# Ledger of designs, part 160: peptides against a protein of PDB entry 5VVV

Target 1, 276 residues: chain A of PDB entry 5VVV
Amino acid sequence: FLCGVVEGFYGRPWVMEQRKELFRRLQKWELNTYLYAPKDDYKHRMFWREMYSVEEAEQLMTLISAAREYEIEFIYAISPGLDITFSNPKEVSTLKRKLDQVSQFGCRSFALLFDDIDHNMCAADKEVFSSFAHAQVSITNEIYQYLGEPETFLFCPTEYCGTFCYPNVSQSPYLRTVGEKLLPGIEVLWTGPKVVSKEIPVESIEEVSKIIKRAPVIWDNIHANDYDQKRLFLGPYKGRSTELIPRLKGVLTNPNCEFEANYVAIHTLATWYKSN
Target 2, 276 residues: chain A of PDB entry 5VVV as posed
Amino acid sequence: FLCGVVEGFYGRPWVMEQRKELFRRLQKWELNTYLYAPKDDYKHRMFWREMYSVEEAEQLMTLISAAREYEIEFIYAISPGLDITFSNPKEVSTLKRKLDQVSQFGCRSFALLFDNIDHNMCAADKEVFSSFAHAQVSITNEIYQYLGEPETFLFCPTEYCGTFCYPNVSQSPYLRTVGEKLLPGIEVLWTGPKVVSKEIPVESIEEVSKIIKRAPVIWDNIHANDYDQKRLFLGPYKGRSTELIPRLKGVLTNPNCEFEANYVAIHTLATWYKSN

## One batch from the design tools (peptide; made by RFdiffusion4, then SolubleMPNN)

Design b2_p23_2_s4 (from b2_p23_2, 11 letters changed)
Fold by OpenDDE base, seed 1:
Order: sequence, then structure tokens, then C-alpha cells
Structure b2_p23_2_s4 (fold): chain B 276 residues (1-276), chain A 23 residues (1-23)
Amino acid sequence: as target 1 above (276 residues)
Amino acid sequence: DLEELKKKYEESKEKYKEAALKD
């Protein structure tokens, strides 16, 4: 069971010292996972093709080493979906080289994210792939196999919540293609019925699990505030039955942008996880 | 094009925010 934090918000990323302090807190609270997915890291999303500099490489190596010291699984995410051409072998090779660099930093766990992108393929991809889901699954499976089938590999679908599914969760052709064609060792990220789910009913997890043919990892936006910078979410982790735990592969909270605001959010997630 | 890439980034961010604010 993956339990911890995703740094997955829009806005100023946390500094390396905040991330190290997070790992210490995660270990202390008996949590085990950190997903590196900051939207405003240029080399994560907008400039995903760009290799890390020598200085950035030293920082990431130090961060990954610190996660290992605190027994926290460091998952490196990349979001190529804004401008990747899935059918172009050069793009696939560029993605492979980027993940090879991060693997050399000592990273062993990875995520490929297709959140917050358009459903429209370019003309070249339409000639090769039957749908957008087929294009995403093809590259995700190829990357997963290229990396030697790592123990933890995550996929974030473009339809990552109930409200993004067309026509709905159980009938989505996109999620059906993901469930049928995504390799079984790849985990699927999900935010619940909504982008920000106040509640995640057990029945909603059973519904999505049936179509994706696996238990999801919850990307939990309950404490996310990047959509409303005038609000801080300081309340406890709530609206999730402990009956979800045996029906999930994990829970990763995407909390407030302000690192110092997240004590209650993360501590109460840990209490929830240990209460089962 | 860098301007087109920036536009796609901002459009994706606003789409997320609009969805996150929906009750």
C-alpha cells in the first residue's frame, strides 16, 4: 500500500530542504511514499525533453538519497502530454533518455502523467493510433518495459476522476482501453468522483476498479489549494472510509502549496491509514 | 512554438482550476 504525499500542485515548488523535512515527517508518521510531480518544474511538464543540468542532477541525487535514508519510496513523475507526438520514435527516445538520466540519480520508481491535457491527437498520431487512450497506453507500456518493469510505475489518465469520464466512469471508452491494454504491473492514479472529492464513496472505487481492472492509487486533492490561493485547507483528512484501504493500491495526498500548512493534512492521513 | 506551449500550459491550468472549483 503506497501512503504519503504527491507534490502535484500548480505553483511554486517546494525547496529541497522542505522535501527532506517532509521525508523525516513521513518516516516518523509511518508513511512510505513521495511522488515528485510539481507542475511548475519546467523539466517535469513544459520542457519535459530537457535533461537536468549538472547542478540540478546533484540536487536530485541528494534528494533521492535523502528519501532512501528515511525509507521513503521516491517516485519521479514526468508529464509529456502538452506537446508530445506519440507516434514519433524520436519523442519516445527523448523520453527514454530523460528517464535514464533520472534512473542514474538512483531513482527506481516512476510515473507517467497525462492529466490536464486536451483529448485531441495530432494528425500524425491519428494515422497510427485508434484513440488517445491507445496512444497513451502504447508509450506507457513501452517506457515501463524499457525501464525493466520497475516495482512501482504509475499512470495518470486524462480522465482521472468521475466528472472527466465520457459518458461516465463505467461506460468510458478511454478508461476501458486503459483497463484492457495497460500492462497489469502499472498502477492507475485517480482523484475520486471529482477533481477535488469532498467524499470518496466505496461504490465509486468499486466502479472505477472494474473498468481499469485494478485497484487505483488515490491522488487525493482534499487539501489542495492551488486552484484558490485565498484558501488554506487546515482541516483533518476526512470523507474517506477506512473500508477504502483494502480496495486501493495507495493514497497520496496533494496538499496545500504552503509547505508549513500541511502538518494536520499529512498527520491525519497517517492516523487514518493506521486505523485499519 | 514557445508561445503556443505556454498557451497550452495556461489553458490546461485554467481547465483544472475551473473543474476543482465545481461543487
Scores: peptide ipSAE 0.676, ipTM 0.957, DockQ to the pose 0.911; fails the geometry check
Fold by OpenDDE base, seed 5:
Structure b2_p23_2_s4 (fold): chain B 276 residues (1-276), chain A 23 residues (1-23)
Amino acid sequence: as target 1 above (276 residues)
Amino acid sequence: DLEELKKKYEESKEKYKEAALKD
């Protein structure tokens, strides 16, 4: 069971010292996972093709080593979906080289994220792939196999919540393609019925699990505030029955952008996880 | 084009924010 934090917000990324302090807190609270997915890291999303510099490499190696010291699984995410051409072998090779560099930093766990992108494929991809889901699954499976089938590999679908599913969760052709064609060793990220789910009913997890043919990992936006700069979410982790725990592969909270605001959010997630 | 890529990034961010606020 993956339990911890995703740094997955829009806005100023946390500094390396905040991330190291997070790992110490996660270990202390018997949480086990950190997903590196900061939207405003240019080399994560906008410039995903660009290799890390020598200085950036030293920082990431130090961060990955610190996660290992605190027994925290460091998952490196990349979000190529803004401008990748899935049918272009050069794009796939560029993605492979980027993940090879991160593997050299001592990273062993990875994620491919296709969140917050347009559903429209380019003309070249339409000639090769039957749908956007087929294109995403193809590259994800190829990268997963290229990396030697790492123990933890995550996929974030473009339809990552109930409100994004057409016509609905149980009938989505996109999620059906993901469930049928995504390799079984790849985990699927999900935010619940909504982008910001106040409640995640057990029935909603049973519904999505059936179509994706696996238990999801919750990317939990309950404490996310990047969508409204006037709000801070200081309340406890709530609206999730402990009956979800045996039906999930994990829960990763995407909390407030302000690192200092997240004590209650992360601590109450840890209490919830241990209460089962 | 760098301007087009920046535009796609901002459009994706606004799409997320609009969904997060409607939910």
Scores: peptide ipSAE 0.669, ipTM 0.956, DockQ to the pose 0.931
Fold by OpenDDE base, seed 4:
Structure b2_p23_2_s4 (fold): chain B 276 residues (1-276), chain A 23 residues (1-23)
Amino acid sequence: as target 1 above (276 residues)
Amino acid sequence: DLEELKKKYEESKEKYKEAALKD
């Protein structure tokens, strides 16, 4: 069971010292996972093709080493979906080289994120792939196999919540393609019924699990505040029955952008997880 | 184009924010 934090917000990423402090807290609270997915890391999303500089590489190596010291699984995410051409072998090769670089930093766990992108493929991709889901699954499977089928590999669908599913969760052709064609060792990220789910009913997890043919990992936006700078979420982790735990592969909270605000959010997630 | 890429990034961010604010 993956339990911990995703740094998955829009806005200024946490500094390396905050991330190291997070790992200390995660270990102390018997949480086990950190997903590196800061939207404003230019080399994660906007410039996903760009290799890390020597200085950036040293920082990431140090961060990954710190995660290992605290027995925290460091998952590196990349979000190529803004401008990748899925059918272009050069794009696939560029993605492979980027993940090879991160593998050299000692990273062993990875994520491909296709969140917050348009469903429209370019003309070249339409000639090769029958749908956007087929294109995403194809590259995800290829990358997963290329990396030697790592123990932890995550996929974030473009339809990552109930409200993004067309026509709905159980009938989504996109999620059906993901469930049928995504390799079984690849985990699927999900935010619940909404982008920010006040509640995640057991029935909603059973519904999505059926179509994706696996238990999801919850990307939990309950404490996310990047969508409204006037909000700060200091309340406990709530609106998730402990009956979800045996029905999930994990829970990763995407908390407030302000690192110092997240003590209650993360501590109460840990209490919830231990109550099973 | 860098300007087009920046535009796509901002549009995706605003789409997320709008969805996150929906009740």
Scores: peptide ipSAE 0.671, ipTM 0.956, DockQ to the pose 0.887; fails the geometry check
Fold by OpenDDE base, seed 3:
Structure b2_p23_2_s4 (fold): chain B 276 residues (1-276), chain A 23 residues (1-23)
Amino acid sequence: as target 1 above (276 residues)
Amino acid sequence: DLEELKKKYEESKEKYKEAALKD
């Protein structure tokens, strides 16, 4: 069971010292996972093709080493979906080289994220892939196999919540393709019925699990505030029954952008997880 | 094009925010 934090918000990423402090807190609270997915990190999303500099490499190596020291699984995410051409072998090779670099930093766990992108393929991809889901699954499976089938590999679908599913969760052709064609060792990220789910009913997890043919990992936006800078979520982790735990592969909270605001959010997630 | 890439990034961010604000 993956339990911890995703740094997955829009806005200023946390500094390396905050991330190291997070790992110390996660270990102390018997949480086990950190997903590196800061949307405003240019080399994560907008410039995903760009290799890390020597200085950035040293920082990431130090961060990954610190995660290991605190027994925290460091998952490196990349979000190529803004402008990747899935059918272009040079794009696939560029993605491979980027993940090879991160593997050299001592990273062993990875994620491919296709969140917050349009369902549009270019003309070249339309000639090769029958749908956007087929393109995403193809590259995800290829990268997963190329990396030697790492123990933890995550996929974030473009339809990552109930409100993004067309026509709905159980009938989505996109999620059906993901469920049928994504390799079984790849985990699927999900935010619940909504982008920010006030509640995640058990029945909603049973519905999505059926179509994706696996238990999801919750990317939990309950404490996210990047969508409204006037909001700060200091309340407990709530609206999730502990009956979800046996039906999930994990829960990763995407909390407030303000690092110091997250004590209650992360601590109450840990309490929830240990109450099972 | 860098401008088109920036535009796609901002449009995706606003689409997320609008969805996150929906009750």
Scores: peptide ipSAE 0.667, ipTM 0.954, DockQ to the pose 0.914; fails the geometry check

Design b2_p23_3_s1 (from b2_p23_3, 11 letters changed)
Fold by OpenDDE base, seed 5:
Structure b2_p23_3_s1 (fold): chain B 276 residues (1-276), chain A 23 residues (1-23)
Amino acid sequence: as target 1 above (276 residues)
Amino acid sequence: SIEEKYKESKEYYEKVAREDVAE
């Protein structure tokens, strides 16, 4: 069971010292996972093709080493979906080289994210792939196999919540393709019925699990505030029955942008996880 | 541009998230 934090918000990323402090807190609270997915890291999303500089490499190596020191699984995410051409072998090769670099930093766990992108494929991809889901699954499977089938590999679908599913969760051709064609060793991220789910009913997890043919990892936006800079979410982790735990592969909270505001959010997640 | 695509994506997410919390 993956339990911890995803740094997955829009806005100023946390500094390296905050991330190290996070690892210390995660260990103390018996949590085990950190997903690196800061949307404003240009080399994560906008400029995903760009290799890390020597200085950036040293910082990431130090961060990954710190995660290992605190027994936290460091998952490196990349979000190529804004402008990748899935059918172009050069794009696939570029993605492989980027993940090879991160592997050299000592990273062993990875994620490919296709959240918050246009559903329309380019003309070249439409000639090769039957759907957007087929294109995403193809590259994800290829990268997963290229990396030697790492123990932890995550996929974030474009339809990552109930409200983004067309026509709905149980009948989504996109999620059906993901469920049928994504290799079984790859985990699927999900935010619940909504992008920001006040509640995640057990029945909603059973529904999505059936179509994706696996238990999801929750990317939980309950404490996310990147969409409203005037709000801080300081309340406890709630609206999630402990009956979800045996039906999930994990829960990763995407909390407030303000690192100092997240004590209650992360601590109450840990209490929730240990209560079952 | 890639910056415009990023901005449009962000603004759409922010809109949906605000609607979800208002519900």
Scores: peptide ipSAE 0.744, ipTM 0.968, DockQ to the pose 0.960
Fold by OpenDDE base, seed 2:
Formats: structure tokens, C-alpha cells, sequence
Structure b2_p23_3_s1 (fold): chain B 276 residues (1-276), chain A 23 residues (1-23)
């Protein structure tokens, strides 16, 4: 069971010292996972093709080493979906080289994210793939196999919550393709009924699990505030029954942008997890 | 541009998230 934090918000990423402090807290609270997915890291999303500099590499190596020291699984995410051409072998090769570099930093767990992108493929991809889901699954499976089928590999769908599913969760051709064609060793991220879900009912998890043919990992935006910097979410982790735990592969909270505001959010997630 | 695509995606997410919290 993956339980911890995803740094997945828009806006200024956390500094390295904050991330190290996070790892200390995660270990202390008996949580086990950190997903690196800061949207404002240019080399994560907008300029995903760009290799890390020597200085950036040293920082990431130090960060990954710190995660290992605190027994936290460090998952490196990349979000190529804004402008990747899935059918172009050069793009696939570029993605492979980028993940090779991160592997050299000592990273062993990875994620491909296709959240917050258009559903439309370019003309070249339409000639090769039957749908957007087929294109995403193809590259995800290829990367997963290229990396030697790591123990932890995550996929974030474009339809990552109930309100983004067309026509709905149970009838989505996109999620059906993901469920049928994504290799079984790859985990699927899910956010619940909404982008910001007040509640995640057990029935909603049973519904999505059926179509994706696996238990999801929750990317939980309950404490996310990147969409409204005038708000801080200081309340406890709530609206999730502990009956979800045996039905999930994990829960990763995407909390407030302000690192100092997240004590209650993360601590109460840990209490929730241990209460099962 | 890639910056425009990023901005559009961000603004759409922010809109939906604000609507979700208002419900």
C-alpha cells in the first residue's frame, strides 16, 4: 500500500530542504511514499525533453539519497502530454533518455502523467493509433518494459476523475482501453468523483476499479489550494471511509502549496491509514 | 507556444477545482 504525499500542484515547487523535512515527517508517521510531480518544474512538464544540468542532477541525487535514508519510496513523474507526438520514435527515444538520466540518479520508481491535457491527437498520431488512450497506453507500456518493469510504475489518465469521464466512469471508452491494454504491473492514479472530491464513496472506487481492472492509487486533492491561493486547507483528512483501504493500492495526498500548512493534512492521513 | 498550452491547461484545472470546492 502506497501512502504519502504527491508534490503535484501548480506554482512554486518546494525547496530541497522542505522535501527532506517531508521525508523525516513521513518516516516518523509511518508513511512510505513521495511522488515528485511539481508542475512548475520545467523539465517535468513544459520542457520534459530537456536533460537535467550537472547542478540539477546533483540536487536530485541528493534528494533521492535522502528519501532512501528515511525509507521513503521516491517516485519520479514526468508529464510529456502537452506536446509529445506519440507515433514519433524520436520522441519515445527522448523520453527513454530522460528517464535513463533519472535512473542514474538512483531512482527506481517512475510515473507517466497525462493529466490536464487536451484529448486531441495530432494528425500523425491519428494515422497510427485508434484513440488517444491507445497512444498513451502504447508509450506507457513501452517505457515500463524499457525500464525493466520496475516494482512501482504509475500511470495518470487524462480522465483521472469521474467528472472528466465521457460519457461516465463505467462507460468510458478511454478508461476501458486503459483497463484492457495497460500492462497489469502498472498502477493507475485516480482522484475520485471530482478534481477536488469532498467525499470518495466506496461505490465510486468499486466502479472505477471494475473498468480499469485494478485497484487505483488515489491522487487526493482534498487539501490542494493551488487553484485558489486565498484559501488554506488546515482541516483533517476526511470524507474517506477506512473501508477504502483494502480496495486501494494507495493514497497520495496533493496538499497545500505552503509547506508549513500541511502538518494536519499529512498527520491525519497517517492516522487514517493506521486506523484500519 | 508550449507556455500558452501550459497556461490554458492550468487555467482550466483551476476553474474546475474552484467549481468543485464551491459545491
Amino acid sequence: as target 1 above (276 residues)
Amino acid sequence: SIEEKYKESKEYYEKVAREDVAE
Scores: peptide ipSAE 0.747, ipTM 0.969, DockQ to the pose 0.955
Fold by OpenDDE base, seed 4:
Structure b2_p23_3_s1 (fold): chain B 276 residues (1-276), chain A 23 residues (1-23)
Amino acid sequence: as target 1 above (276 residues)
Amino acid sequence: SIEEKYKESKEYYEKVAREDVAE
């Protein structure tokens, strides 16, 4: 069971010292996972093709080493979906090289994220792939296999919540393709019925699990505030029954952008997880 | 541009997230 934090918000990423402090807190609270997915890391999303500089590499190596020191699984995410051409072998090779670099930093767990992108494929991709889901699954499977089938590999679908599913969760051709064609060792991220789910009913998890043919990992936006700079979510982790725990592969909270605001959010997630 | 695509994606997410919290 993956339980911890995803740094997955829009806005200024946490500094390395904050991330190290996070690892200390995660260990202390018996949480086990950190997903590196800061959207404003230019080399994570906008400029995903660009290799890390020597200085950036040193920072990431140090960060990954710190995660290991605190027995936190460091998952490196990349979001190529803004402008990748899935059918272009050069794009695939570029993605492979980028993940090879991160592997050299000591990273062993990875995620491919296709959240918050246009559903339209380019003309070249339409000639090769039957759908956007087919294109995403193809590259994800290829990368997963290329990396030697790492123990933890995550996929974030474009339809990552109930409200993004067309026509709905149970009938989504996109999620059906993901469920049928995504290799079984790849985990699927999900935010619940909504992008920001006040509640995640057990029935909603059973519904999505059926179509994706696996228990999801919750990317939980309950404490996310990147969409409203006037809000801080200081309340406890709530609206998730502990009955979800045996029905999930994990829960990663995407909390407030303000690192210091997240004590209650993360601590109460830990309490929730231990109540099982 | 890639920056424009990023901005549009962000703004769409922010809109949906605000709507979700308002319910």
Scores: peptide ipSAE 0.748, ipTM 0.968, DockQ to the pose 0.958
Fold by OpenDDE base, seed 3:
Structure b2_p23_3_s1 (fold): chain B 276 residues (1-276), chain A 23 residues (1-23)
Amino acid sequence: as target 1 above (276 residues)
Amino acid sequence: SIEEKYKESKEYYEKVAREDVAE
């Protein structure tokens, strides 16, 4: 069971010292996972093709080493979906080289994210793939296999919540393709019925699990505040029954952008997790 | 541009998220 934090918000990423402090807290609270997915990291999303510099590499190596020291699984995410051409072998090879670099930093767990992108494929991809889901699954499976089938590999669908599913969760051709074609060892991220789910009913998890043919990992935006600079959510982790735990592969909270504001968010998640 | 695509995606997310928490 993956339980911890995803740094997955828009806005200023946390600094390396904050991330190291996070690992200390995660260990102390018996949590086990950190997903690196800061949207404002240019080499994560907008400029995903760009290799890390020597200085950036040293920072990431140090961060990954710190995660290991605190027994936190460091998952490196990349979000190529804004402008990748899935059918272009050069794009696939570029993605492979980027993840090879991160592997050399000591990273062993990875994620491919296709959240918050246009669902329209380019003409070249339409000639090769039957749908956007087929294109995403193809590259995800190829990368997963190329990396030697790492123990933890995550996929974030474009339809990552109930409200983004067309026509709905149980009838989504996109999610059906993901469920049928995504390799079984790849985990699927999900935010619940909504982008920011006030509640995640057990029945909603059973519904999505059926179509994706696996238990999801919750990317939980309950404490996210990147969408409203006037908001700071200091309340407890709530609206999630502990009956979800045996029905999930994990829960990763995407909390407030302000690192110092997240004590309650992360601590109450830990309490929730240990209460099962 | 890539920056425009990023901005549009962000603004759409922000809109939906604000709507979700208002319900």
Scores: peptide ipSAE 0.742, ipTM 0.967, DockQ to the pose 0.943

Design b2_p23_3_s2 (from b2_p23_3, 14 letters changed)
Fold by OpenDDE base, seed 5:
Structure b2_p23_3_s2 (fold): chain B 276 residues (1-276), chain A 23 residues (1-23)
Amino acid sequence: as target 1 above (276 residues)
Amino acid sequence: SIEKKYEESKKKYFEIAKKDVEE
């Protein structure tokens, strides 16, 4: 069971010292996972093709080493979906080289994210793939196998919540393709019925699990505030029955942008996890 | 541009997330 934090918000990423402090807190509270997915890391999303500099490499190596020190699984995410051509072998090779670099930093767990992108393919990809889901699954499976089938590999679908599913969760051709064709060792991220889900009913998890043919990992936006800088979400982790725990592969909270505001959010997630 | 695509995707997410919290 993956339980911890995803740094997945828009806005100024946390500094290395904050991330190290996070690892210490995660260990103390018996949580085990950190997903590196800061939207404003240009080499994560906007310029995903760009290799890390020597200085950036040193920082990431130090961060990954710190995660290992605190027995936190460090998952490196990349979001190529804004402009990748899935059918272009050069794009695939570029993605492989980028993840090879991160592997050299000591990273062993990875994620491919296709969140917050247009639900369409370019002309070249339409000639090769039957659907957008087929294109995403193809590259994800290839990368997963290329990396030697890491123990932890995550996929974030473009339809990552109930409200994004067309026509709905149980009948989504996109999610059906993901469920049928994504290799079974790859986990699927999900935010619940909505992008920001006030509640995640057990029945909603059973529904999505059926179509994706696996238990999801929750990317939980309950405490996310990147969309409203006038709000801080300081309340407890709630609206999630502990009956979800045996039906999930994990929960990763995407909390407030302000690192110092997240004590209650993360601590109460830990209490929730240990209460089952 | 890639910057424009990034900003548009961010804006769309913000609008949806804000609405989700208000409901």
Scores: peptide ipSAE 0.757, ipTM 0.971, DockQ to the pose 0.955
Fold by OpenDDE base, seed 3:
Structure b2_p23_3_s2 (fold): chain B 276 residues (1-276), chain A 23 residues (1-23)
Amino acid sequence: as target 1 above (276 residues)
Amino acid sequence: SIEKKYEESKKKYFEIAKKDVEE
């Protein structure tokens, strides 16, 4: 069971010292996972093709080493979906090379994210793939296999919540393709019925699990505040029955952008997790 | 531009997320 934090918000990423402090807290609270997915890291999303510099590499290596020190699984995410051409072998090779670099930093767990992108393909991709889901699954499977089928590999679908599913969760052709074609060892990220789900009913998890043919990992935006800088979410982790725990592969909270504001968010997630 | 695509995606997410919290 993956339980911890995803740094997945828009806005200023946490500094390395904050991330190290996070790892200390995660260990102390008996959580086990950190997903690196800061959207404002240009080499994560906008410029995903670009290799890390020597200086950036040193920082990431240090961060990954710190995660290991605190027994936190460091998952590196990349979000190529804004402009990748799935059918272009050069794009695939570029993605492989980028993840090879991160592997050399000591990273062993990875995520491919296709969140917050347009649901369309270019002409070249349409000639090769039957659907957008087929294109995403193809590259994800290829990368997963190329990396030697790491123990933890995550996929974030473009339809990552109930409200994004067309026509709905249980009938989504996109999610059906994901469920049928995504290799079983790859985990699927999900935010619940909504992008920010006040509640995640057990029935909603059963529904999505059926179509994706696996228990999801919750990317939980309950404490996310990137969308409204006038708000701080200082309340407890709530609206999630502990009955979800045996039905999930994990929960990663995407909390407030302000690192200092997240004590209650993360601590109460830990309490929730340990209550089962 | 890629920057424009990024900003448009971010804006769309913000609008949805804000709405989700208000409901």
Scores: peptide ipSAE 0.754, ipTM 0.971, DockQ to the pose 0.973
Fold by OpenDDE base, seed 4:
Structure b2_p23_3_s2 (fold): chain B 276 residues (1-276), chain A 23 residues (1-23)
Amino acid sequence: as target 1 above (276 residues)
Amino acid sequence: SIEKKYEESKKKYFEIAKKDVEE
């Protein structure tokens, strides 16, 4: 069971010292996972093709080493979906090379994220893939296999919540393709019924699990505040029955952008997790 | 530009997330 934090918000990423402090807290609270997905890391999303500089590499190596020190699984995410051409072998090779670099930093767990992108394929991709889901699954499977089928590999669908599913969760052709074609060793990220789910009913998890043919990992935006700088979410982790735990592969909270605001959010997630 | 695409995606997410919290 993956339980911890995803740094997945829009806005200024946490500094390395904050991330190290996070790892210490995660270990202390018996959580086990950190997903590196800061959207404002330009080499994560906008400029995903660009290799890390020597200085950036040193920082990431140090960060990954710190995660290991605290027995936190460091998952590196990349979000190529803004402008990748799925059918272009050069794009696939570029993605492979980028993840090879991160592997050299000591990273062993990875994620491909296709959140917050347009559903349209370019003309070249339409000639090769029957749907957007097929294109995403194809590259995800290829990368997963290329990396030697790492123990932890995550996929974030473009339809990552109930409200994004067309026509709905149980009948989504996109999620059906994901369920049928995504290799079984790849985990699927999900935010619940909504992008920010006040509640995640057990039935909603059963519904999505059926179509994706696996238990999801919750990317939980309950404490996310990147969309409203006037709000801080200081309340406890709530609206998730502990009955979800045996029905999930994990929970990663995407909390407030303000690092110091997240004590209650993360601590209460830990309490929730240990209460099962 | 890629920056424009990023900002548009961000804006769309913000609008949805804000609505989700208010409901």
Scores: peptide ipSAE 0.761, ipTM 0.972, DockQ to the pose 0.955
Fold by OpenDDE base, seed 2:
Structure b2_p23_3_s2 (fold): chain B 276 residues (1-276), chain A 23 residues (1-23)
Amino acid sequence: as target 1 above (276 residues)
Amino acid sequence: SIEKKYEESKKKYFEIAKKDVEE
């Protein structure tokens, strides 16, 4: 069971010292996972093709080493979906080289994210793939296999919550393709009924699990404030029955941008997790 | 541009998230 934090918000990423402090807290609270997905890391999303510099590499190596020291699984995410051409072998090879670099930093867990992108393919991709889901699954499976089928590999669908599913969760052709074609060793991220879900009912998890043919990992935006930094979400992790725990592969909270605001959010997630 | 795509996607997410939290 993956339980911890995803740094997955828009805005200024946390500094290395904050991330190290996070790892210390996660260990203390018996959480086990950190997903590196800061959207404003240019080499994560906008310029995903660009390799890390020597200086950036040194920082990431140090960060990954720190995660290991605190027994936190460091998952490196990349979000190529804004402009990748799925059918272009050069794009696939570029993605492979980027993840090879990160593997050299000591990273062993990875994620491909296709959140917050247009549900459209270019003309070249339309000639090769039957749907956007087929294109995403194809590259994800290939990368997963290329990396030697790491123990932890995550996929974030474009339809990552109930309100994004057409026509709905149980009838989504996109999610059906993901469920049927995504290799079984790849985990699927899910955010619940909405982008910001006040509640995640058990029935909603059963519904999505059926179509994706696996228990999801929750990317939880309950404490996310990137969309309105005039608000701080200081309340506890709530609206998630503990009955979800045996029906999930994990929960990763995407909390407030302000690192210091997240004590209650993360601590209460830990309490929730340990209550099972 | 990639910057434009990023900003548009960010804006769309923000609009949806704001709506979701206010409901």
Scores: peptide ipSAE 0.757, ipTM 0.972, DockQ to the pose 0.948

